# Peptides against a protein of PDB entry 6GMG: the designs that were tried, part 88

Target 1, 331 residues: chain A of PDB entry 6GMG
Amino acid sequence: DSDDRVTPPAEPLDRMPDPYRPSYGRAETVVNNYIRKWQQVYSHRDGRKQQMTEEQREWLSYGCVGVTWVNSGQYPTNRLAFASFDEDRFKNELKNGRPRSGETRAEFEGRVAKESFDEEKGFQRAREVASVMNRALENAHDESAYLDNLKKELANGNDALRNEDARSPFYSALRNTPSFKERNGGNHDPSRMKAVIYSKHFWSGQDRSSSADKRKYGDPDAFRPAPGTGLVDMSRDRNIPRSPTSPGEGFVNFDYGWFGAQTEADADKTVWTHGNHYHAPNGSLGAMHVYESKFRNWSEGYSDFDRGAYVITFIPKSWNTAPDKVKQGWP

## One batch from the design tools (peptide; aimed at target 1 G63)

Design b2_p28_6_s2 (made by RFdiffusion4, then SolubleMPNN; from b2_p28_6, 12 letters changed)
Fold by OpenDDE base, seed 1:
Structure b2_p28_6_s2 (fold): chain B 331 residues (1-331), chain A 28 residues (1-28)
Amino acid sequence: as target 1 above (331 residues)
Amino acid sequence: SAADKAIADAGIENQKKAGKERIDELYA
């Protein structure tokens, strides 16, 4: 129950974090200790360390989405999302494959669809697009200049995104970013902004008008990327969890992971920051924990989810919430 | 914003008691 959610208390600006706990390739800590790390490493505005504000601590307290929220500066809208889907693999497996023992046809189709997504290629596509956007931002001092640069970059690369409508999430993402318009943010100057990436895991079978089988085992046709662009229509994602397949079974509605703008070329070496649940130290859920996971740990996901999207948004360059290098754990 | 908080709360509230056990399992 969200009523048990508590905003973590303020941490002194100069308080150093306690060591993180290593666990199966990831680093873990309680949310209060993450705030300490955040203040030492990620809090800098224009090169100056900042105490996490009450508002930011409140955002963070919402759990996995809170980590992305506090670092991106806004609640995730997921409008500019990318994925990679192997259509040939999907068709071939459906045609020539067989359900496992005890597996229903619907379960088989859902599983095959899930396995036909390539998380690494999806992530790579988002990074590619973010790089193009960053080049378009570099010397653009108004939105018009940014858009012109963006179109030029896309044309040079023969990227299918050049054919997107001017009102598409791709072209409107910057103008719809609150921090872009803020005086202490972008101040309407694209060159003060940079593209960043986060990821969302969610369930495909969210259509309430669809069959029970799709809600239980996944909708093989839902949330596929458009050919050429890799764009995923996220408009039908309503944070509906997977339906139980047995009495007493329950699933989580979503998971968010923060990547930012790391420059590590090897995807397997990138670090993803995420939380388990909202902060309820005096409730049944307990204190919120924050995890820093390698890409393999993050992209593996859980049975709760059969889709992963990699989303691009923007933050001011003056923020240090998306550094070039992220170190796992503490120290 | 207040709107953002409402959206976040709605997302969290959808996690039932069964969700707690599952969350613990996911991060065990």
Scores: peptide ipSAE 0.031, ipTM 0.723, DockQ to the pose 0.711
OpenDDE base, seeds 2, 3, 4, 5: peptide ipSAE 0.025, 0.026, 0.026, 0.024; ipTM 0.613, 0.644, 0.586, 0.684; seeds 2, 5 fail the geometry check

Design b2_p28_6_s3 (made by RFdiffusion4, then SolubleMPNN; from b2_p28_6, 16 letters changed)
Fold by OpenDDE base, seed 4:
Structure b2_p28_6_s3 (fold): chain B 331 residues (1-331), chain A 28 residues (1-28)
Amino acid sequence: as target 1 above (331 residues)
Amino acid sequence: SAEDKAIADNGIANQKKAGVERIKKLYS
C-alpha cells in the first residue's frame, strides 16, 4: 500500500510536456508529464526556471496533497480556512423539508447541511481575505508592519476578522510559514510574500465519540464557518474518512486542489490543479495522474466529502507556482 | 517531519482496497 509509493524520476529541464488529454471537462496527464509542465511554467525562482528537485518530486508523489505541497512549499496545515454556510437555508430546509424516500433522518440532516454550504461564496471569501492580506504585505518590511497594515485594512472594510485574537491562525499564518523565514524566500520581509489559496475536501463526521449516524452520514454542526469572518475551525479535522454505510464500502479521507493566486475574476474560469493518488507505477493504484479542473468541476466534490474549505497560505513572490494566469492543459 | 505527517495523513495508503477502487472511480 504505502510501500508502493515511488518518487517520480527527474525530467530534463528543457523537456516539453506531451499534450494533456481531456477528462470529463478537465485536462489530465501522468505525473511525469506534469513535472515537465511544472518545470516550464511554475518552477521559476527569481525568473529562472528550475528542475524539480528530488525532494519536490517526493512531495508531489503523495498525490492530491502532493500537488499542493510542491506548489506551496510546505505540507498543508489547513489552519486558515474559510467557508460559507447559509444558516437560514439550513434551518428552513430542516423545518419544512422531508427526508427522501428511503432516506433516514440522519442522512437527511447530513445532506441538508452539505447543501447549505456555498462553495463559490467560500472561495470568494478566501479571495477577498487574500486580497486584504496582499495589500497589507505590499509595503511591510517586518511582521509588525504587516500586522498593523492588516488591522488597518480590516478596520477600513469593517471586517469582523479585525476582532480575531493575535494568536489566531489569521494573524499567525505568515510567521508560521517556513518560506517566510528562509533567506531565499521572504527573509522575514512580508513584502516578499504573497497570499495563495488551496482547497480541501473532507468529511464532517470525524468525531469518534459521536453517533455512528454522524460518522456515516455527516455531522450537520461540524466545521461550520464562524459568522462574519467565515473562518472554519479545522482543529478537529484528523483526516478521518467517512464511515462505510454498507459492507465493502470505503471512502477517501481528503482531496486537495491548488489555486494559487490567479487573478481571473470569474470563478468559473479559474483552474484548480489536483492529483488522484500517490504515485505507484508498479503497484495496484498505478501511476499518479494530475488534473487541471475548472472551478465547477473542482467544487462539485464527491460523496466521500461533505465539507469544502478554502485555505490561505503564503509563498515568496519570487516563486512562480502561483501565477496570475493558469492555462488549463498543454499546449 | 513534514514527510512523516504526509505518510501518516496519506489517505490512500490507509484505505482498504475498496477505497482504492473508489479513488480510481473519482478520477476516471
Scores: peptide ipSAE 0.049, ipTM 0.746, DockQ to the pose 0.546
OpenDDE base, seeds 1, 2, 3, 5: peptide ipSAE 0.024, 0.027, 0.026, 0.029; ipTM 0.691, 0.714, 0.711, 0.739; seed 2 fails the geometry check

Design b2_p28_6_s4 (made by RFdiffusion4, then SolubleMPNN; from b2_p28_6, 14 letters changed)
Fold by OpenDDE base, seed 5:
Structure b2_p28_6_s4 (fold): chain B 331 residues (1-331), chain A 28 residues (1-28)
Amino acid sequence: as target 1 above (331 residues)
Amino acid sequence: SAMDKEIADKGIENQKAAGKERIDEIYS
């Protein structure tokens, strides 16, 4: 029930943000102040600042997903997701490793699987693919041209993605992007669009028909990237949280972090924007806060999640929600 | 869309179920 969710009020377009607060290596502020920053920095359409609309404020109010939602312009579909998994490490640790004291076999296997994912490599793969896509988008004035360019780029790089089916999320992602079809967006012109990245943290043990152990400690075989491509099949992600391991324990079902299209080559210096919870200023959770975290802070994740995926979507180049440079905090 | 709202609402429900304490542990 979302009865206590409140849409943040409109902020004057000319209102400057208050200073952000440092929080565990992050920059933090209340959602209303983020709206102020967003209007000053990210709101630009065709070079003009825009007031965040009521609809956008409503999206934002949903919390962690809201930040990605407002900046990408659509609710995350998560179809074009990338990760990196070290199969050799997994097999070796499973074979030669031992459960910790008090750790069950299932818990051990789940942990080993989680630790076999490399967040940095997953992120880098997504960036690599996004770059290829951006090159393919350039000077492509229809989808066919874009797809042809994409295939050529992949062939030149001997990328396994070249073997993906035409119906794969990899090839269909652009056409399935609402802003691509919008008159004031891409207007069906790929060259008006750019690839952007966000990240989702979620739980692997979502299969209701699986063992309780998998739901509690993770499914070691779930949501692994395909070899060569790095693509993760997200079709079984139904936003089901981790099952409690003890009475009264509860977990959050997902977390989203917005990266956009930063050009910073050093992953550790990239900034990820995310929210803590839905906006409930009069409820138990309180006002929503927005965090701008470095990659290390974001990628570390929480015990609620044993999977991280880096997802590619598209926004119009006329939007400034994904600038080349993102500054942490304010000023 | 209606589907988006359903997913979003489920997120809210899960956040509520996790509770303030858990969220504070995550985001302090």
Scores: peptide ipSAE 0.419, ipTM 0.914, DockQ to the pose 0.827
OpenDDE base, seeds 1, 2, 3, 4: peptide ipSAE 0.405, 0.418, 0.407, 0.408; ipTM 0.914, 0.915, 0.912, 0.912

Design b2_p28_7 (made by RFdiffusion4)
Pose (drawn by RFdiffusion4):
Structure b2_p28_7 (pose): chain A 331 residues (1-331), chain P 28 residues (1-28)
Amino acid sequence: as target 1 above (331 residues)
Amino acid sequence: SAAEAEADAERINEKYAEAEAKAEEEAE
C-alpha cells in the first residue's frame, strides 16, 4: 500500500533496454528500462561503460530532478540561470490589452507576464554563453587562465556579462562545481570540464508574505531576466508550488529537463530528458517514467509553472552524460 | 476526484522536498 519512494534495482551492464519510440514528439519508458539505456549510451567514463551505482539509482528515483541530478552529479542549484523576456510586449499588452472573460486583473497580469517569456531565445542565450565558457576553458589549465579567457571574449564580444562581479554566480560557476575540485573530475583543471545545460520550470509567486493573488495567479515582477545579460536571480526560488484556486486543485512545484551538450543546431530538434514523478510502483503514483521530449514539447510546460530558467553547470569531459547526440527511444 | 488530485500533487511535492533535504545533508 505504501506510496513510499523505492530505489530501482541494479541492472546488469549487458542487459539491453526494451524498445520504445516517440509519439508526437515525446518518448517515455519505465525508469527501470531507462537505466538500461543510460548504461548503454550515457554511463561512459573515459569510454568505459559503467553500471548505474546504488547512489545514482537513488538520486534518479526522486522524479524529474533525478535525471539532472544523476547526469550532473549534483542536486541542481540553479545558481547560473538565463531567460528571455520581451519587456516591450509585456508593457504594451498591459496598457493596451484587457482581461478576458473570467479573469481578475491579477490573473491577467500574471498570464501576460508568463506569455512574455521566450523559452527558445532563453535556451539560445544559455547556448551561446555555454559556448563562450567552453572556449574559455579549452586550453586553460588553471582557473585564473579560464577567467582571463572568459573575460577576454566577453569584452571583445561586447557582452554585458563581462561586468558581472568576480564573485557572481556567473564567474564563480566553474569554481563552485564540486566535480571541478575532485581529483577524479576536473582536478582544478578547467580543460577537463565541460559546460552543460538543463532547464527548470517553476512558479513565480513564491513569497509566503505576499498577497494571495500572486500566490494563485503569479507575480509579474518575479524572476524576470536582467537586461543585457539575461541572468535570472534564482535566490528567491524556494521550490514553492502554485497555490490552488479551488479546493482539491493540486499543482506540482517544479519540473527539471536535462539537455546536456547536444550539437544539433535546431533547437526544436533537441531532446530534453525528464521524469514524471518519484518511483513508487507499489504505491499510488506508480512507477517513475523517464520522458524524452523534443524542445517544443518540453517548453510547452503546464499551468503549474509560469517561469522557465535555462541553467548552466559543468561536468568533467571524462563523463558521457552530455553526448553530442541524444536519441529518443530505443534502439 | 478533486481531493485525490490534490493528494497526488502533495505526494510529489513532499518527495521533492525530501530530495532537497537529502542533498543538504550530503553537503555537510

Design b2_p28_7_s1 (made by RFdiffusion4, then SolubleMPNN; from b2_p28_7, 13 letters changed)
Fold by OpenDDE base, seed 5:
Structure b2_p28_7_s1 (fold): chain B 331 residues (1-331), chain A 28 residues (1-28)
Amino acid sequence: as target 1 above (331 residues)
Amino acid sequence: SAAEQQAKADLINQYNQEAKKKAEELAK
C-alpha cells in the first residue's frame, strides 16, 4: 500500500555513511545511509556540500525512480531515449529458430525481439550522443548557438541525427529542462549545463488495442530504435506493466537506473544507482534500499521488462550528482 | 548463484510495484 510511504528524515550534513553491504554483485544500503553518502559525494552545488532538502528526500522516497529523480532534478520524461536493435538477428531467429518446448509462437517472437536488443550498444550510443551534446554546449551562451554547434558536430560525424526535425526530442530536450531555465541552474546558458544519462526498463506490450498475446509476451515491433539515429519513440510508453500470463501473477511497470556522466570507458565498470521500493519503514515493505550496481547487473533487467532505453537529460554543471567518477558502495 | 539472483529480482519487483504506481501518479 503506497499510503505507507514516509519521507526519510534529514541527515546531518557532516555525518559519514556506514559501510555498504554486498548484495548479489551490487552494493546495497538503506535509504538514510544513501542520503549520507549523497551529501558527502553528490550534493555539492558550486563546490559546496548541501544537505538534501525535504523536497529531494521526498522525491527519493519513491524508490527506483526516486534515485533518478533526485539526481536529475526532475521526474523522468524519457523523451530522448536510445537503444540498439539487431534487425538481422531478429529476422534470422524468426526464420530459422523455433519455439522452445511449451513456448507459444507469440512468446517465442516476444523473446526473440527482446534478445535482439543490445543493451551495451544502446548505452554506448547514448554516451556518444551525450558527448556530442556536451561539446555543443561548451561555449554556447544561448540556445541558438547550442543548436548550431550541435548541427555542426553531427555533420562532422556524418550522424543521422542531423536530419532530425527541429521539434524532435533531440533538439528540444535542453529547452524543456527546468533546471536550464532556473537562475541557480543553467540560467538559460547552455554552457552551464551538461548531458547526463539514465536508463529505464519497461514493457513493450502496452497497446490496449493490440492482442492479448502482445500484452503478455511482448510486442516485437514496439519501441525499436530508428535506424541510423538509435532514437526510440517513447510516446507510447504509458507505464503499463506486462499482463499476467497466469492467475495471480503481477508485474512492475518500470525500473530506473542512474548513470549520470561517468567517464569510465569500460561499460562493465560503470556504476548504476537505483532503488528497490518506496520508503515504508513502518509498513509491510520496510525501509527503502538503494543499490549501486555494475552495468552487468543493471542491464540484465527483470522478466517484467523487455525493453531497455538509455535516456539523455541535462543538469547544471554546478551540480555534482553526475561526477566523472562514481565509486561503488562505501568506503 | 543464478537462483539467488532470480529470487532477489523477484523480491525487488514485488516490493517495487506499488512504489512505482505512486510515483507515476505524482508525476501527472
Scores: peptide ipSAE 0.029, ipTM 0.620, DockQ to the pose 0.169
OpenDDE base, seeds 1, 2, 3, 4: peptide ipSAE 0.032, 0.028, 0.026, 0.206; ipTM 0.709, 0.624, 0.638, 0.793; seeds 1, 4 fail the geometry check

Design b2_p28_7_s2 (made by RFdiffusion4, then SolubleMPNN; from b2_p28_7, 14 letters changed)
Fold by OpenDDE base, seed 4:
Structure b2_p28_7_s2 (fold): chain B 331 residues (1-331), chain A 28 residues (1-28)
Amino acid sequence: as target 1 above (331 residues)
Amino acid sequence: SAEEEAKRAELINKYAQEAKEKAEELAK
């Protein structure tokens, strides 16, 4: 069915978008109209509007991941991921809580684990780290200077990230960013780059060697953040969806939401941009839609997922795909 | 919840899996 995917046509650079429509507290539009908005608002390179290229339109056409892909400039690798997990809450609920009526022990444990993640604190941690990284980037003209600055910043804040290995995703993230190395991007100059954030929702029970219950109801121990750092080891995320609990039931493997580098201090007022499915205007799925959600709407997620991670990557400062302020909808 | 299911129906459908898998393949 993925063969029905179509790359959205080019939109004239000066074409203004049609108004978005409300959908469950979100702003919604068809992908073609998002391209129009993107060209007006997010397309700027060195202050000049750009038409979304065929390549970018192709990336976008892949759905939720496409929104993050086109705005970050690369397919998400998800290596530098953060979350917050309340271990005390988890232990307490397991000890003192009881399964709901009809809920198995495995279902109960999976649910309690899911509920023990704090999406807001996870997001806050990512923003905190992104801010530290941005300070380290600001006056660094080579990678060595960036790394030195980063270590100093972390030491000053007594942040546990200072103890991470030099090969960790935390320290290697910048050098592994294609746009950092591009001549028209960072050109190997950290001061030309800025940290940005996106979020991924996914399933914890991905281990094929684990019990069927974990695959169906979640693995309570999987994808927990490391204490102190908040880092989530994403190496075991293989984009495996939740296993069906009933015949005919199916789950999707992930969802992606783009935040960028908004400066809004109130998490609840931040805007997250995401897509529903691949663009298939002539197929059964229909046209791809793009949603702009407030944090509450984004962080709520779906039953398909029991984990949310907030991932840091980098884009050139010359790009406007991550502006300080994002306005929900149009106009 | 019913609300969640309604949202899911509009935002995520059964074919999203195949689309996302293809995107992953392209990224390799």
Scores: peptide ipSAE 0.118, ipTM 0.764, DockQ to the pose 0.203
OpenDDE base, seeds 1, 2, 3, 5: peptide ipSAE 0.045, 0.070, 0.106, 0.076; ipTM 0.580, 0.591, 0.771, 0.734; seeds 2, 5 fail the geometry check

Design b2_p28_7_s3 (made by RFdiffusion4, then SolubleMPNN; from b2_p28_7, 13 letters changed)
Fold by OpenDDE base, seed 4:
Structure b2_p28_7_s3 (fold): chain B 331 residues (1-331), chain A 28 residues (1-28)
Amino acid sequence: as target 1 above (331 residues)
Amino acid sequence: SAAEQAARAELINQYNAEAAEKAALKAL
C-alpha cells in the first residue's frame, strides 16, 4: 500500500555514487544512489550543485513518476502528448492478418493496434516539436512574443500544429508550467525556459463503459494521434490499468521515462531514466530502484501497456535536470 | 520474453498514481 512509502534520507552533497549495475541491458541503482548521482550531475541551478531537497526526495519516492516529477519540477500532466500511428498498417493487418493460435479476435485487434504505433516516429515527432518550441522561446521575453514566434515557426514548416486552437495544450503548455511563473525559474520570461520530453506508457482500454474485451486486450481506437499534428488526446487517461485476463493476474497502471533535452541524434543512443515502484525499504516492495535505459529498452515497454506517448513540458534553462548529454550509469 | 517478464517483476509492480496525484495536489 502507498502507506508504506518512505522518503529517502538526504545524501551528503559531495557524496559520490556507487557504480550502477547492469540489469537487462540497463544501468540500475537503488534510489539513494541515484540521489547521489542526481546531486553530482543534475542538481545544478545556475551552475551550482544543490542537495536534493526533502520535497524533491519525497517526489522521487513515488517511483517511476517520481523520476520525471523531480526532474521536471512538476507532477506530469501529460497534456501535450505525441505519438505516431500507421493507419495503413493497421487496416492492412486487420484485413489480411489472422489471429494467432489461441488468440481471440479482440486480443488480435488490440495487438495489431499496439504494433501499429511507431515509438521511434512518435519520439521523433516530439523532438521535432520541442525544437520548434525552443526556437520560439529563444528570444521571446513575454508569452505573446513566444506564441507569435511559435506560429511563425510552424507556418514556415507548414506544420499542422499552426491550426490548433489557442486553448490547445500545445499553446497553453508554457503558461500552465509552474516553473515558468516562478521568480527563480522563468519569471514569466519564455527565453529562460526550454522544452523537455518525457514518455508515458499506459493502457488504452480504460473506458469502463466499453466492453470487457477492450479492457482486457486493448481498445484499438483509443489514444490515437491526430493526423498531421501527432497530438494525442490524453484526457481519457485516468491511470486505469489493464484488466486481468486470468485469475490472479494483475497489471500496473503506468510507467514514466525521463529523456529531458538530450541532443544525441541517434534515438537508439538516447538514455531514458525511470523508476520501478514507490520507495518502501521496510515494506514488501523494498527499496525503489532507478534505471537508465537506452531507447530500445524503454520503448519496448511491458505487456501492461499498449500505448506510449511522448510528452513535452518545460523547465528553466538554469536547471541541469535535462542536460544535452546523459551518461548511462556510473561512472 | 523471459527477460521482459523478469524486468517487469523487478521494475513495475505497484500502482503509484493515486498517491502521487494526491501529493501533487497538496503541493499546489
Scores: peptide ipSAE 0.052, ipTM 0.745, DockQ to the pose 0.232
OpenDDE base, seeds 1, 2, 3, 5: peptide ipSAE 0.023, 0.046, 0.045, 0.052; ipTM 0.595, 0.741, 0.743, 0.744; seeds 1, 3, 5 fail the geometry check

Design b2_p28_7_s4 (made by RFdiffusion4, then SolubleMPNN; from b2_p28_7, 13 letters changed)
Fold by OpenDDE base, seed 4:
Structure b2_p28_7_s4 (fold): chain B 331 residues (1-331), chain A 28 residues (1-28)
Amino acid sequence: as target 1 above (331 residues)
Amino acid sequence: SAEEQARKAELINEYGKEAEEKAREKAL
């Protein structure tokens, strides 16, 4: 029931967080304690700590998406998404592989498709593109200069993204970022912005016109990255969960993980921040918890999802929601 | 795995749609 969601109370600006708890290789804490950490570590605007506003606390209270929302400053649009798919592996496994005992053909194909995605390569592609974008942003004082720089960078790297349409989410992402237009944000100055990354896990079988098998076991052809660019068309992602395969079975619609702009070169050492559910301290779900996971734990996902996308957005450089280094847990 | 099930049981994001609607209203 949507009626059980509560906005976490304000935390004093100088209140230090309690230690995080280990949870299956992750650091875990209650949302209120995350707010304390956030205020100490991530809240800085122009070098000054800020109390998390009521609006930000409300955004955060929505669960996993809330963590990305509060740190990115906007609800995820997921338009600039990247993944890596091994087409050769997929074709080979379909041809030479066999369904497991009790596995239907549809289950087999869905599983093989899921296994043909490489989360690490998808993440690396997003990081590569974010790096290119950051170079294009660095000395650009208007959008035109940014776009020109971006095209030059892509041409120099012989990147297929150079062939994207001017209306592509790739080129429009900056102008469509609210914080870019804000006076206290980018103020229409690209050089004040930086690219950041978050990840979304979701279900491929969302097409209601498709077979029941695709809705239950995945659509092998859905949400594949375009060759060369790695771009995923997310237009068909409507937050529809996996269909139940048995009575009483239920699946979650999505998961979001916040990476930001960490400079750690080893993907396995990167930290992903995510939430479990909406904050319902007086409801059946209980208080929201926030997790800080290593990439391995994040990228593993759940059976609820057969797709992972790595999404690029932008935040002002004056925000500290995407620091170069993220420490797992507290202290 | 039991670990996955435990983690999954904690992952309920039913309000994603509501959040999206609210975000759209603010963006308008």
Scores: peptide ipSAE 0.104, ipTM 0.794, DockQ to the pose 0.356
OpenDDE base, seeds 1, 2, 3, 5: peptide ipSAE 0.061, 0.024, 0.098, 0.071; ipTM 0.728, 0.571, 0.787, 0.772; seed 5 fails the geometry check

Design b2_p28_8 (made by RFdiffusion4)
Pose (drawn by RFdiffusion4):
Structure b2_p28_8 (pose): chain A 331 residues (1-331), chain P 28 residues (1-28)
Amino acid sequence: as target 1 above (331 residues)
Amino acid sequence: SASEENAEKINAKYAEAEAKAEEEAAAA
């Protein structure tokens, strides 16, 4: 009867996954089967396949956050985040549009703010920034050389990110990555690390001392990207879900999608890996399923979330959780 | 009602995952 979270059992390293295919842009498989796929194509440490550890299987069983947690080796902090927001469209649609049949002004403003974000450009911005970071750490063997290389390209590229504070989430992203300091990871050598990207969908109205309208319909001024840099201040994100509008209406508080470091230039052809909920095959929600969605399927989102952030973190190059290519389904 | 109950189950487990990660970081 218990809808308790259980950890999926260990899968032998030779066990191949059951086949599955995408349907209309998304593929799904039970978590036990995804573990088999993950062990075949994502588990490599210096090219050697590995069994998903008990700890990794535990992390994975928590739901959508589990895929990102496992692939990055760290519970996602979302410290360095990017998004795109059309300020002109937002200001124009507010002073020229009107609420639709059956909207409060608070609901109208909340929706317009939501539709003003551009998740393709947001992902594109995180893509170019991560590329700059990777070029900065290619031949840098200490952090100081990495930061010098990073500032040099940003200044020459006239990127407003050059003026970020030395202790900002941007410039401190590499040094604050636990695997960067680990002897078996980056060992304080930026050349042994790689920038990776994952995405978080979440709700904007997370201030418990704010009006109910913002909690139910969104806060348009919340989680907007700074101009020039596109940085999103994620410090006030507390994993608080959208408040219900009627009794019985449930919302999920957030969703994480793993991109990694795919080389595909077509943002619409990139694959994003995420789970539906925590693993509970003996309970109410059932077993956790891992979804592999094309970008547009992922960025479609749900009414639960009116905000999207594309986050950069680092993993050691010796890992294979962010390969150049990601294939939906199996084989 | 079932919709709200299901969402609460998911949200509670996500909270547990955050608390576990904070405990691990503190132990380090």

Design b2_p28_8_s1 (made by RFdiffusion4, then SolubleMPNN; from b2_p28_8, 13 letters changed)
Fold by OpenDDE base, seed 4:
Structure b2_p28_8_s1 (fold): chain B 331 residues (1-331), chain A 28 residues (1-28)
Amino acid sequence: as target 1 above (331 residues)
Amino acid sequence: DESQKRADLINAAYAEAEKKAAEKEAAK
């Protein structure tokens, strides 16, 4: 079928990218050209440039998740997720606010809940935690040392994460990272790993046993961060899209954006790399495009989604998929 | 109809990706 996913062909290792195009304040290019940029900028292993493998090209070709997949080295598990929710704002708006003209109560509550999430604070929380983790990793040569360091760091900062269970995604994330165990990766040495961040946008109304209104307009109580830690329980995220509100309407189930380990202190200046849909150059969807967006552009999201989470995972320090500085576009 | 079709195609691809990833992990 013409709508089938196609794996982009290999690009010569030394082929330079064509210039990116500006699109709504972001840089945009076709997936083939992103592969060229990736090979020049992000492909390095132990300082050596690498050609994107067929497997990596296949992962990439699946769309938005593909960018995060290729750069993190694993399919996103989304287990260690953070967000920020303003409970006071939410309660106040529900109490004192009114539905807009033509807006149902369910629509109003869903919208108010969505607006009560602070994407910037959620991102900052993830960065804070990633920083703590990186300090714990730095001189730890086994998992036990890492965990001890992590607990010490959390205690010093009086961080509520210190009270998490040992089986929590917070403490288990490293050992559950495939690249940590790989000989050419971490080789079970935490000091060879670094924390990285990506973001997922998704729909809150995924409970099949809930009301139709929640599935259509959002579940105001779903996927809220825990107080103090900022952790989001992602166990109920089953990649179920928003329910249509009218015949013929359809929503995408998620969007992913790759941040990595940028050191830019100003959130607004950080670059987020993401894709649209799977690569179908001969189909109705067309070729896959990759976007490099500023935080504002990324965090805006789409109507398909009412939740955003910032997720921490790990990659080997020898990989250059998460450099300190990311340049938007090309050249 | 176009919106639904588009979403269905995209979501199907994502489901395939998840399945493929799970299969790879199970094979280790």
Scores: peptide ipSAE 0.660, ipTM 0.950, DockQ to the pose 0.956
OpenDDE base, seeds 1, 2, 3, 5: peptide ipSAE 0.659, 0.658, 0.660, 0.658; ipTM 0.950, 0.950, 0.950, 0.950; seed 3 fails the geometry check

